# Peptides against a protein of PDB entry 5IXI, part 1

All scores and structures are predictions.

Target 1, 141 residues: chain A of PDB entry 5IXI
Amino acid sequence: TPLLDASSLEYLFAQGQYDLVKCLAPIRDPKTEQDGHDIENECLGMAVLAISHYAMMKKMQLPELPKDISYKRYIPETLNKSIRQRNLLTRMRINNVFKDFLKEFNNKTICDSSVSTHDLKVKYLATLETLTKHYGAEIFE
Below, numbering starts at 1 at the first letter of every chain, in headers, positions and changes, except where a header shows other numbers.
Peptide ipSAE was made for these designs. It is ipSAE averaged over its two directions, with the distance scale d0 held at 1.0 Angstrom where the peptide's residues are scored. Compare it between designs on one protein only; published cut-offs may not apply.
The geometry check fails a fold that doesn't show the stated peptide or that is severely misdrawn somewhere.

## One batch from the design tools (peptide; aimed at target 1 N41 G45 R86)

Design b1_p8_1 (made by RFdiffusion4)
Pose (drawn by RFdiffusion4):
Structure b1_p8_1 (pose): chain A 132 residues (1-60, 70-141), chain P 8 residues (1-8)
Amino acid sequence: TPLLDASSLEYLFAQGQYDLVKCLAPIRDPKTEQDGHDIENECLGMAVLAISHYAMMKKMSYKRYIPETLNKSIRQRNLLTRMRINNVFKDFLKEFNNKTICDSSVSTHDLKVKYLATLETLTKHYGAEIFE
Amino acid sequence: MFTPVELF
């Protein structure tokens, strides 16, 4: 018997997206520059998941689906790199919706689950309350 | 800087 029902899961998914974007769920610190880039790439993956879920739900840019801090960080880079980020994101999104959804038979439930499960490891102290 | 990601 699971902890959450569909309603709580949908609400938690929406809250999780809110937390990730507004940085109430701050992304974890990088161990290395490579780890940092990997974290940014996971963030693009999270944006793909959020958009894919939205499109799936209604039966049909990454900027509004990533932490604002990374957004400000990306806005500081040269134009070619930003075009590159956009292309990489588009490729991810296309590949995910064209192949992975079908191949791995990804439902909306699995998607929300992966999203939140990813929040548990992508962000600092998710679901915890720290008092000073 | 850019690497593929496995989401599932």

Design b1_p8_1_s1 (made by RFdiffusion4, then SolubleMPNN; from b1_p8_1 with T3K E6K)
Fold by OpenDDE base, seed 1:
Parts: C-alpha cells; structure tokens; sequence
Structure b1_p8_1_s1 (fold): chain B 141 residues (1-141), chain A 8 residues (1-8)
C-alpha cells in the first residue's frame, strides 16, 4: 500500500466518501447476480466503516449517536433508491441486520481499541478502489 | 440481504 501522510489520508477519505455517495466514483458492473449482491453488501459495509469512524472522531458510543444515523447517508444514492423501492419486509430486514452488525462491530472492534481511525480510513479507501472502476489508480497502482 | 464484511 502507498504511504500517505495523515493529512493526505484524511483528505482522500473525506473525498472518497463524497464520491461514493454521490456516485462520482462509479461502482463497477456486476459480473453475475451473486456479484451484484456482493457489491451491495460491500457498500453497506462501507457505511459501517464510515459511521464507526464518525463515532470515534466524535468520541461517541453508538447509543449517543443521532437517532437518524443509518446506512442511507453512507451508500451510493443509486443503491439507496433501489433499496427504498423494495418491499417493506426486505427494507426492515436490511435495517435491522445493519444495526445489529454495526453494534457488534463497534463493541468487538472499536470499544476494545483493536482498530484505529487510521485503520478504518485505510480499509475504506482500499475497499473503495475494489468497488469502483479503478478509483485512485494513480495512488494505489 | 445485507451480509457483514470482515474488516481485515
């Protein structure tokens, strides 16, 4: 992995979040139906990383986060629109599983100090590169 | 349905 100073990493992380959500970094085309599901799951995983980073930076625990915190602000807008068009049961399942996993992730990874904000940013950007069509190739090649 | 991703 390329060596980035802390300021550069912070900038790229912020820009990467914006580009992902606004679909300025286009998600790669799925090769199969299963690949499409995997891409969706990875996008939801990106939301976990972003929310966890936010919580750490604010020195807040999950119960202290705003009540409206959800994956919706942290996934591609196109995917969010797709999810909103699904039936109620599907949307409820996605929301519940996401919340449960976010809680578990924070309890087992963040609260025990096993992962730093630096690690979250690195993982986020690395995942972003794999999800998109060579996003940041000039940095990660 | 959403499936968790391993961080590392």
Amino acid sequence: as target 1 above (141 residues)
Amino acid sequence: MFKPVKLF
Scores: peptide ipSAE 0.024, ipTM 0.628, DockQ to the pose 0.661
OpenDDE base, seeds 2, 3, 4, 5: peptide ipSAE 0.022, 0.022, 0.022, 0.022; ipTM 0.612, 0.613, 0.616, 0.611

Design b1_p8_1_s2 (made by RFdiffusion4, then SolubleMPNN; from b1_p8_1, 3 letters changed)
Fold by OpenDDE base, seed 4:
Structure b1_p8_1_s2 (fold): chain B 141 residues (1-141), chain A 8 residues (1-8)
Amino acid sequence: as target 1 above (141 residues)
Amino acid sequence: MFKKVKLF
């Protein structure tokens, strides 16, 4: 991990969230159907990191989070569009599994004080790098 | 689901 100062890490984390959601950092093409499901799972996992970071920064418990805080704001717009086109039962399943995982993650990592906001940002950026085609590749034109 | 999001 490069010794990014806290300000640089905060900037990169904010930019990385924006780039992911706006599809400015394009997700890598799936090599298989299973890899496509893995990519979707990683995007939903990044939403867990982002929401957990937000909750920690606001000193809020999960039940206290605004009702509009959902994975939908923290995943690529293209993926969110794809999920919205799925049948009701599939969307309910994704939502329930996401909520359960977010709860489990917070209980096991956040409540134990074993994870800092710094760790969440580092994990987010590292996941973003592996999930995207060229994130952090300087295109030397 | 989400197993790779483990920080540890």
Scores: peptide ipSAE 0.027, ipTM 0.643, DockQ to the pose 0.444
OpenDDE base, seeds 1, 2, 3, 5: peptide ipSAE 0.023, 0.026, 0.026, 0.024; ipTM 0.626, 0.628, 0.630, 0.615

Design b1_p8_2 (made by RFdiffusion4)
Pose (drawn by RFdiffusion4):
Structure b1_p8_2 (pose): chain A 132 residues (1-60, 70-141), chain P 8 residues (1-8)
Amino acid sequence: TPLLDASSLEYLFAQGQYDLVKCLAPIRDPKTEQDGHDIENECLGMAVLAISHYAMMKKMSYKRYIPETLNKSIRQRNLLTRMRINNVFKDFLKEFNNKTICDSSVSTHDLKVKYLATLETLTKHYGAEIFE
Amino acid sequence: MFTSVTFF
């Protein structure tokens, strides 16, 4: 018997997206530059998940689906790199919706689950309350 | 800088 029902899961998914974007769920610190880039790439993956879920729900830009801090960081880079980020994101989104959804038979439930499960490891102290 | 991302 699981902890959450569909309603709580949907709400938690919406709250999780809110936390990730507004940085109430701050992304974890990088151990290395490579780890940092990997974290940015995971954020792009999270944006793909959020958009894919939205499109899936209604039966049908990454900027509004990533932490604002990374957005400000990306806005500081040269234009070619930003075009590159856009292309990589588009490729991810296309590949995910064209192949992975079908191949791995990804439902909306699995998607929300992977999103939140990813929040548990992508962000600092998710679900915890720290008092000073 | 860029790596592939796989969740499923």

Design b1_p8_2_s1 (made by RFdiffusion4, then SolubleMPNN; from b1_p8_2, 3 letters changed)
Fold by OpenDDE base, seed 5:
Structure b1_p8_2_s1 (fold): chain B 141 residues (1-141), chain A 8 residues (1-8)
Amino acid sequence: as target 1 above (141 residues)
Amino acid sequence: MFYPVKFF
């Protein structure tokens, strides 16, 4: 378990976001249909972490975030394309659940200062490692 | 799953 300084962690977090969105860190193959849904759920959850980290770094509350903020820029491009092809009810559900979860996460976790930016980066990278096929293998071995 | 909600 290598110890990362703050600058290294920040770099890995930024690179990890880029690699996930651009599909440079390929998502692992789902073992079942349910596993596929779980992977997509985790990707949307990671979007909440990334947005919350951004808000904390800018010292902004949710109402101060851009009105058009969405998960679209924070999930794999392939998943974003897939979501756009789904039926209206599914897209509405994803949008509503995402907005509600983002609000709840900020109110119960960020506003209470129970989670730091450090915690968000660690959680993001740990989740990224579980979602991808070989991410981090060259970094931590 | 870490997150308590399901999107799908």
Scores: peptide ipSAE 0.046, ipTM 0.712, DockQ to the pose 0.226
OpenDDE base, seeds 1, 2, 3, 4: peptide ipSAE 0.046, 0.045, 0.046, 0.044; ipTM 0.713, 0.715, 0.711, 0.713

Design b1_p8_2_s2 (made by RFdiffusion4, then SolubleMPNN; from b1_p8_2, 3 letters changed)
Fold by OpenDDE base, seed 2:
Structure b1_p8_2_s2 (fold): chain B 141 residues (1-141), chain A 8 residues (1-8)
Amino acid sequence: as target 1 above (141 residues)
Amino acid sequence: MFFPVKFF
């Protein structure tokens, strides 16, 4: 397996976030209704990784993060639009579960220093590869 | 990463 230097990993992580949010790296089509739900859940999970990375880089604890930080800026815009079309109770549930999950992730993984920013980037890119249509595949013409 | 939410 090729080892990426820190600079290359940082670049790929930043580019991957941009590509995911802007739908330049489109999410794969769901095979079933359940698969669609799983894809949405994975996207929200990736938002947790991205926000946790941001917090670590800023040396901030989650309670110190701006109140406007949410999954909305870290998931595909198409998914964000879909979520916004759901009823208020559903959106509240998603938000609450997300906040709880983010807190749990921080407490069990970040606060004990068991995971580095490097690990978060690697996990993010690995997940991105599985979620998107042929992300990182080199097409030779 | 499993996110424990079922969207309906």
Scores: peptide ipSAE 0.047, ipTM 0.734, DockQ to the pose 0.222
OpenDDE base, seeds 1, 3, 4, 5: peptide ipSAE 0.033, 0.046, 0.036, 0.041; ipTM 0.664, 0.716, 0.666, 0.664

Design b1_p8_2_s3 (made by RFdiffusion4, then SolubleMPNN; from b1_p8_2, 3 letters changed)
Fold by OpenDDE base, seed 3:
Structure b1_p8_2_s3 (fold): chain B 141 residues (1-141), chain A 8 residues (1-8)
Amino acid sequence: as target 1 above (141 residues)
Amino acid sequence: MFFKVEFF
């Protein structure tokens, strides 16, 4: 891990969230159908990290989070569009699995204090680097 | 260890 000072890490984390959502950091092309599903799962995982970071920074528990907090605001707009085109049962499944996973993850991050906001930012950026075609290559030019 | 969660 480059010894990014805390301010640089905060900036990169904020920028990385923006770039992912706005598709400015293009996601890598799937090699197989399964790899496509894995990429989508990682994007939803990124949303869990981002929302959990937000909750920790605000010192809010999940029930206290605004009702409008949804994975839809923390995943690529292209993926969100794709999910919206899927059948109702699939969308309900994604929503339920996401809520359950977010709940479990926040219990471990907020209640157990096992993960810091620093760890979330580092994990987010590392996942973003592996998920995108060139994210991080331009950071070292 | 981040659990692999299958959303699909």
Scores: peptide ipSAE 0.044, ipTM 0.711, DockQ to the pose 0.145
OpenDDE base, seeds 1, 2, 4, 5: peptide ipSAE 0.044, 0.044, 0.044, 0.044; ipTM 0.712, 0.711, 0.714, 0.719

Design b1_p8_2_s4 (made by RFdiffusion4, then SolubleMPNN; from b1_p8_2, 3 letters changed)
Fold by OpenDDE base, seed 5:
Structure b1_p8_2_s4 (fold): chain B 141 residues (1-141), chain A 8 residues (1-8)
Amino acid sequence: as target 1 above (141 residues)
Amino acid sequence: MFFEVKFF
């Protein structure tokens, strides 16, 4: 396995975020309604990873993050549009769960220093590969 | 994921 150098990993991580948000990496079709929810959950989870990576790189704590940082910039535009069309209770649930999880994740990653920026990038790319139909297939042919 | 979280 070619050990991706740190610069290559950084590039792939940045490109992967762009491709996910812009829907250039097409998300796989859900097999069931539950699988659809699982895909959406993983997209929101990837937003937590991306925001946490940003916070770590900037050496910022959550209260120091810009007020405009939200999952909306880190999930597929199609999913963001779908969420905005959902009922108020569902949107409130997503926002509350996301806020709480982001806080908990950053407390465990930034405060405990148990997770590196490298680990976040690797986890993000591995999740992206499982979410997309062909992400990585064109990189290794 | 490091944590299992369900938004839906």
Scores: peptide ipSAE 0.048, ipTM 0.718, DockQ to the pose 0.152
OpenDDE base, seeds 1, 2, 3, 4: peptide ipSAE 0.047, 0.048, 0.047, 0.047; ipTM 0.713, 0.713, 0.714, 0.716

Design b1_p8_3 (made by RFdiffusion4)
Pose (drawn by RFdiffusion4):
Structure b1_p8_3 (pose): chain A 132 residues (1-60, 70-141), chain P 8 residues (1-8)
Amino acid sequence: TPLLDASSLEYLFAQGQYDLVKCLAPIRDPKTEQDGHDIENECLGMAVLAISHYAMMKKMSYKRYIPETLNKSIRQRNLLTRMRINNVFKDFLKEFNNKTICDSSVSTHDLKVKYLATLETLTKHYGAEIFE
Amino acid sequence: FSFPKEAF
């Protein structure tokens, strides 16, 4: 018997996206430059998940689906790199919706689950309350 | 499934 029902899961998914975007769920610190880039890439993956879920729900830009801090960080880079980030994101999104949804038979439930499960490891102290 | 890593 699971902890959450569909309603709580949907709400938690919406709250999780809110926390990730507004940085109430701050992304974890990088161990290395490579780890940092990997974290940014995961963020792009999270944006793909959020958009894919939205499109799936209605039966049908990454900037509004990533932490604002990374957005401000990306806005500081040269234009070619930003075009590059856009292209990589588009490729991820296309590849995910064209192949992975079908191949791995990804439902909306699995998607929200991976999203939140990813929040547990992508962000600092998710679900915890720290008092000073 | 996961998302591959890319350089920017």

Design b1_p8_3_s1 (made by RFdiffusion4, then SolubleMPNN; from b1_p8_3 with E6A A7E)
Fold by OpenDDE base, seed 5:
Structure b1_p8_3_s1 (fold): chain B 141 residues (1-141), chain A 8 residues (1-8)
Amino acid sequence: as target 1 above (141 residues)
Amino acid sequence: FSFPKAEF
């Protein structure tokens, strides 16, 4: 894998976000029911990375973000539609777990450690490679 | 890091 300079990494990160959400880079087929849940959890994790990166780039703390911030615009559209059709209790659980994890990630990883925007982009692209069928192979080829 | 593993 050739060295990616800052400009290339920024481009790939932006393109990767777009491709994931718009399902241009479709997520891999689950092998089992549990694998399907793992894929969903990874997608929700991707949303945390994307939101955190945005906040860092804008020099914003988590409390300064909109109160209605959610994973909805940062996960595959197909997954978002799937979650919306689930029962109220399930949707409430997903929302609560996501919000709690985002707060924890911000406090313990972003604020209390040396994590940079560079690190977030690398982690995002690495996760994208494991989630998608062929897009990740194209990135690191 | 990893998002908490849970069934939804």
Scores: peptide ipSAE 0.144, ipTM 0.791, DockQ to the pose 0.750
OpenDDE base, seeds 1, 2, 3, 4: peptide ipSAE 0.143, 0.093, 0.090, 0.143; ipTM 0.791, 0.726, 0.730, 0.792

Design b1_p8_3_s2 (made by RFdiffusion4, then SolubleMPNN; from b1_p8_3, 3 letters changed)
Fold by OpenDDE base, seed 2:
Structure b1_p8_3_s2 (fold): chain B 141 residues (1-141), chain A 8 residues (1-8)
Amino acid sequence: as target 1 above (141 residues)
Amino acid sequence: MSFPKRDF
């Protein structure tokens, strides 16, 4: 597979986010209950990547991000609906864990500029390949 | 990069 140029990577990253959220590139079916949890966690991880990329592009720190920033707009709509069906305490726990992880990622990885926006796009697309049924294969084959 | 494994 030839290396993607910066323009292609930017396009694929943007399109990949859209396709994931809108379920145009549906996530793979879980093989087990644990696999389902792993898929959910990977989706939440991708939300961290997407938000971090956004923050870096806007030169914003986490406190400067919109107050409504969350995983909700960065995960598959089907997963978001599933999470919404859970009780308030569970949703609060997810929110707290997500927020803590986002802060940790920002402090330990993004803040010291050890990771570039390019790296985030690559990681996002690589993860997308593993999570989706066939979308990632189409991109990187 | 994997999100921390938690039970939700």
Scores: peptide ipSAE 0.107, ipTM 0.803, DockQ to the pose 0.632
OpenDDE base, seeds 1, 3, 4, 5: peptide ipSAE 0.075, 0.068, 0.072, 0.074; ipTM 0.753, 0.743, 0.743, 0.747

Design b1_p8_3_s3 (made by RFdiffusion4, then SolubleMPNN; from b1_p8_3 with E6R A7D)
Fold by OpenDDE base, seed 2:
Structure b1_p8_3_s3 (fold): chain B 141 residues (1-141), chain A 8 residues (1-8)
Amino acid sequence: as target 1 above (141 residues)
Amino acid sequence: FSFPKRDF
């Protein structure tokens, strides 16, 4: 298992985001309906991590980010398409829960400086490993 | 760190 320095971690984090969104690292097949829901939850959680990392790097609080910031650019394109096909109430629920989650994470975790950008990258890549087909094995072997 | 879980 290789030890990742800061530069390597930064590279892998950036590449991992790209690969996840562009479905170059496709998410694993769900084993059950509940597993599919869990996968979606994890993907949306990944978006929270990515946005929080962006905010920290820019030294911005979430209220300073564009008000239309969304998970859409931070989740697999296939999942984004799937969500867009759902009814308005479902999309509203997902959006509201996401915004609440993002706000809560920022207020309780980011603002008190208990979590660093390094921590976010590590968590992102670790989650990516659990979600994708064989991608994580390359990172952590 | 422990990342909270959320159900969407």
Scores: peptide ipSAE 0.554, ipTM 0.950, DockQ to the pose 0.483
OpenDDE base, seeds 1, 3, 4, 5: peptide ipSAE 0.548, 0.550, 0.550, 0.551; ipTM 0.948, 0.949, 0.949, 0.949

Design b1_p8_3_s4 (made by RFdiffusion4, then SolubleMPNN; from b1_p8_3, 3 letters changed)
Fold by OpenDDE base, seed 1:
Structure b1_p8_3_s4 (fold): chain B 141 residues (1-141), chain A 8 residues (1-8)
Amino acid sequence: as target 1 above (141 residues)
Amino acid sequence: MSFPKREF
């Protein structure tokens, strides 16, 4: 496991977010339908990590975040477009589940477990490696 | 939908 200093980790985390959202680091092709669902869930999970990191860096709690906070800006643009094409009920479900999960993550994981921004960045980049075709290798080779 | 378990 390569050792990264704080500045390098911060850079890679920022770059990784950008590359994921802009699809510069494209997510891997699903092997099965279930694998596709797993990939989507991991992307949504990464959105939770990114939002939580943002909140912690700004020293804000979830209630202080904009009311329009959502996964839209934190997932691959291709996935966001896909979700927008789904029916209303599906989109409502995804949105509700995401909000609930974000709240629970903040309370039980961030607050109760005292997870640091460092931990979030490491988890994010590690997940990014599993999701992308090539980008992960550049980080941890 | 269920998100993957977070290991923290």
Scores: peptide ipSAE 0.079, ipTM 0.755, DockQ to the pose 0.183
OpenDDE base, seeds 2, 3, 4, 5: peptide ipSAE 0.122, 0.079, 0.051, 0.077; ipTM 0.807, 0.755, 0.742, 0.752; seed 2 fails the geometry check

Design b1_p8_4 (made by RFdiffusion4)
Pose (drawn by RFdiffusion4):
Structure b1_p8_4 (pose): chain A 132 residues (1-60, 70-141), chain P 8 residues (1-8)
Amino acid sequence: TPLLDASSLEYLFAQGQYDLVKCLAPIRDPKTEQDGHDIENECLGMAVLAISHYAMMKKMSYKRYIPETLNKSIRQRNLLTRMRINNVFKDFLKEFNNKTICDSSVSTHDLKVKYLATLETLTKHYGAEIFE
Amino acid sequence: FSFPKHSF
């Protein structure tokens, strides 16, 4: 018997997206530059998941689906790199919706679950309360 | 599934 029902899961998914974007769920610190880039790439993956879920729900830009801090960081880079980020994101999104949804038979439930499960490891102290 | 990694 699971902890959450569909309603709580949907709400938690919406809250999780809110936390990730508004940085109430701050992304974990990088161990290396490579780890940092990997974290940014996982953020693009999270944006793909959020958009894919939205489109799936209604039966049908990454900027509004990633932490604002990374957005400000990306906005500081040269234009070619930003075009590159956009192209990588588009490729992710296309590949995910064209292949992975079908191949791995990804439902909206699995998607929200992976999203939140990813928040548990992508961000600092998710679901915890720290008092000073 | 996961998403491939890139440098920017």

Design b1_p8_4_s1 (made by RFdiffusion4, then SolubleMPNN; from b1_p8_4 with H6F S7T)
Fold by OpenDDE base, seed 4:
Structure b1_p8_4_s1 (fold): chain B 141 residues (1-141), chain A 8 residues (1-8)
Amino acid sequence: as target 1 above (141 residues)
Amino acid sequence: FSFPKFTF
């Protein structure tokens, strides 16, 4: 938006990450089972954006990042607990797909500088608006 | 940005 300068975006992005993970900005209720899966996919996508932004800000490649960097710290805590309760094969698939996509996203989108940190913040906040019940409306009010 | 479909 034309009203959000770089400083404002930085603040909103940081606050949005915290609110999403801590469930202070609760995710909207799924309308269907498929909608629930879509919401979870979007949350995992949010983790990709957040981790990629982190890597860019640290000027580090993803393999250089600490091993504890995963989607678990970048998705709603409730979703993380839900995933941990699923069977081993499901959890392994989620982990592998996420890892592969994060790697691909980093190599094809971040490393060639086709996407800036600004773009990631905008995409994150825009997605946050679609995922949360009320928080997004306040951001772009 | 196009995110993958995860298995649940």
Scores: peptide ipSAE 0.078, ipTM 0.768, DockQ to the pose 0.682
OpenDDE base, seeds 1, 2, 3, 5: peptide ipSAE 0.059, 0.045, 0.044, 0.045; ipTM 0.716, 0.717, 0.717, 0.714

Design b1_p8_4_s2 (made by RFdiffusion4, then SolubleMPNN; from b1_p8_4, 3 letters changed)
Fold by OpenDDE base, seed 4:
Structure b1_p8_4_s2 (fold): chain B 141 residues (1-141), chain A 8 residues (1-8)
Amino acid sequence: as target 1 above (141 residues)
Amino acid sequence: WSFPKFKF
């Protein structure tokens, strides 16, 4: 696999983000119920990566982000619809876990600057490869 | 550093 220059990486990250949300790069079929949960967790993790990248690019701290910042616009639309159908307690749990994770991750990215935007893009694309049926192969083949 | 793992 050839090394990706900064310009190529930026393009692939943006396109991959769009394709994941719009389900143009559909997520793989779960092998088990636990695998389904793992896929969901990774999608939510990718939302954190995307939000953190956005915040860093805009030079914004987490409190400066919109108060209603959430995973909803950063995960597959099909998954978002699925989560909306779940009961109140489950939705509350997901929201709380996500917010806590985002806060924790923000300390490692924006606050500490220990994680760069480059690192976020690489991690995002690597995760995209493991989550999608065929899109990852296109990127790294 | 290492990326934190999201857990449901």
Scores: peptide ipSAE 0.075, ipTM 0.763, DockQ to the pose 0.353
OpenDDE base, seeds 1, 2, 3, 5: peptide ipSAE 0.059, 0.075, 0.069, 0.074; ipTM 0.753, 0.765, 0.759, 0.762

Design b1_p8_4_s3 (made by RFdiffusion4, then SolubleMPNN; from b1_p8_4 with F1M S7K)
Fold by OpenDDE base, seed 2:
Structure b1_p8_4_s3 (fold): chain B 141 residues (1-141), chain A 8 residues (1-8)
Amino acid sequence: as target 1 above (141 residues)
Amino acid sequence: MSFPKHKF
């Protein structure tokens, strides 16, 4: 696999986010119930990467992000609909866990500049490859 | 790096 230049990486990262959210690059089918949970968690993790990338690009800290910042716009629409079908307490739990993880990621990884926007894009696309049926293979083979 | 394993 040839190395992606910065411009290509930027394009692929943007397109990958769009394709994931719009389910144009559908996530793989879960093999087990636990696999389904793992897929969901990975999607939420990708939302953290995307939000962190956004924050870094805007030179914003978490308190400066829009108050309505959440995973909802950064995960597959199908998954978002699934989460919406769950009861309020479950949704609150997901929101709290997500918020806590986002804060932790920001404090321990982003705030000290140990991770660059480049690293986030690479990690995002690598994860996208593992989550989607064939999208990642098309990009990196 | 993965999102914490939680059952939802």
Scores: peptide ipSAE 0.070, ipTM 0.764, DockQ to the pose 0.714
OpenDDE base, seeds 1, 3, 4, 5: peptide ipSAE 0.048, 0.048, 0.069, 0.048; ipTM 0.727, 0.725, 0.765, 0.723

Design b1_p8_4_s4 (made by RFdiffusion4, then SolubleMPNN; from b1_p8_4 with H6F S7K)
Fold by OpenDDE base, seed 2:
Structure b1_p8_4_s4 (fold): chain B 141 residues (1-141), chain A 8 residues (1-8)
Amino acid sequence: as target 1 above (141 residues)
Amino acid sequence: FSFPKFKF
């Protein structure tokens, strides 16, 4: 895989977020029910990466983020629609797990390991490759 | 580096 400079990485990261959310780079079809759950988990993980990157760029700690911050604008719109159709308790569970995920990620990865915004972009794009239909191949060619 | 693994 070719090495990307900072400008190229910034561009690809921004474009990748847009393409994922807008389903221009659609997520792969699940092979099994468990695979579908894994895909959803990965998408929610992508939201954690994106939010963490945003927070780091704004020099904000998690408690300083808006209280209504959520995965909604950082996951594929199709998945967001699916989640909205689930009952309140299920959505509350997802919200709580996501918040815990975000907190743990911040504590154990950002704070403890001094992960940079560069690292988050690399992880995001690498995960995008595994999630989407053929989009990742374009990124690393 | 390795990211923490989370499950929903």
Scores: peptide ipSAE 0.050, ipTM 0.733, DockQ to the pose 0.283
OpenDDE base, seeds 1, 3, 4, 5: peptide ipSAE 0.048, 0.050, 0.049, 0.047; ipTM 0.733, 0.736, 0.734, 0.730

Design b1_p8_5 (made by RFdiffusion4)
Pose (drawn by RFdiffusion4):
Structure b1_p8_5 (pose): chain A 132 residues (1-60, 70-141), chain P 8 residues (1-8)
Amino acid sequence: TPLLDASSLEYLFAQGQYDLVKCLAPIRDPKTEQDGHDIENECLGMAVLAISHYAMMKKMSYKRYIPETLNKSIRQRNLLTRMRINNVFKDFLKEFNNKTICDSSVSTHDLKVKYLATLETLTKHYGAEIFE
Amino acid sequence: MFKKPVFF
């Protein structure tokens, strides 16, 4: 018997997206430059998940689906790199919706689950309350 | 710099 029902899961998914974007769920610190880039890439993956879920729900830019801090960080880079980030994101999104959704038979439930499960490891102290 | 994350 699971902890959450569909309603709580949908709400938690919406809250999780809100936390990720507004940085109430701050992304974890990088151990290395490579780890940092990997974290940014996971953020792009999270944006793909959020958009794919939205499109899936209605039966059908990454900027509004990633932490604002990374957005401000990306806005500081040269134009070619930004075009590059856009192309990489588009490729991820296309590849995910064209192949992975079908191949791995990804439902909306699995998607929300992977999203939140990823929040548990992508962000600092998710679901915890720290008092000073 | 760029790496595709694996979720599924």

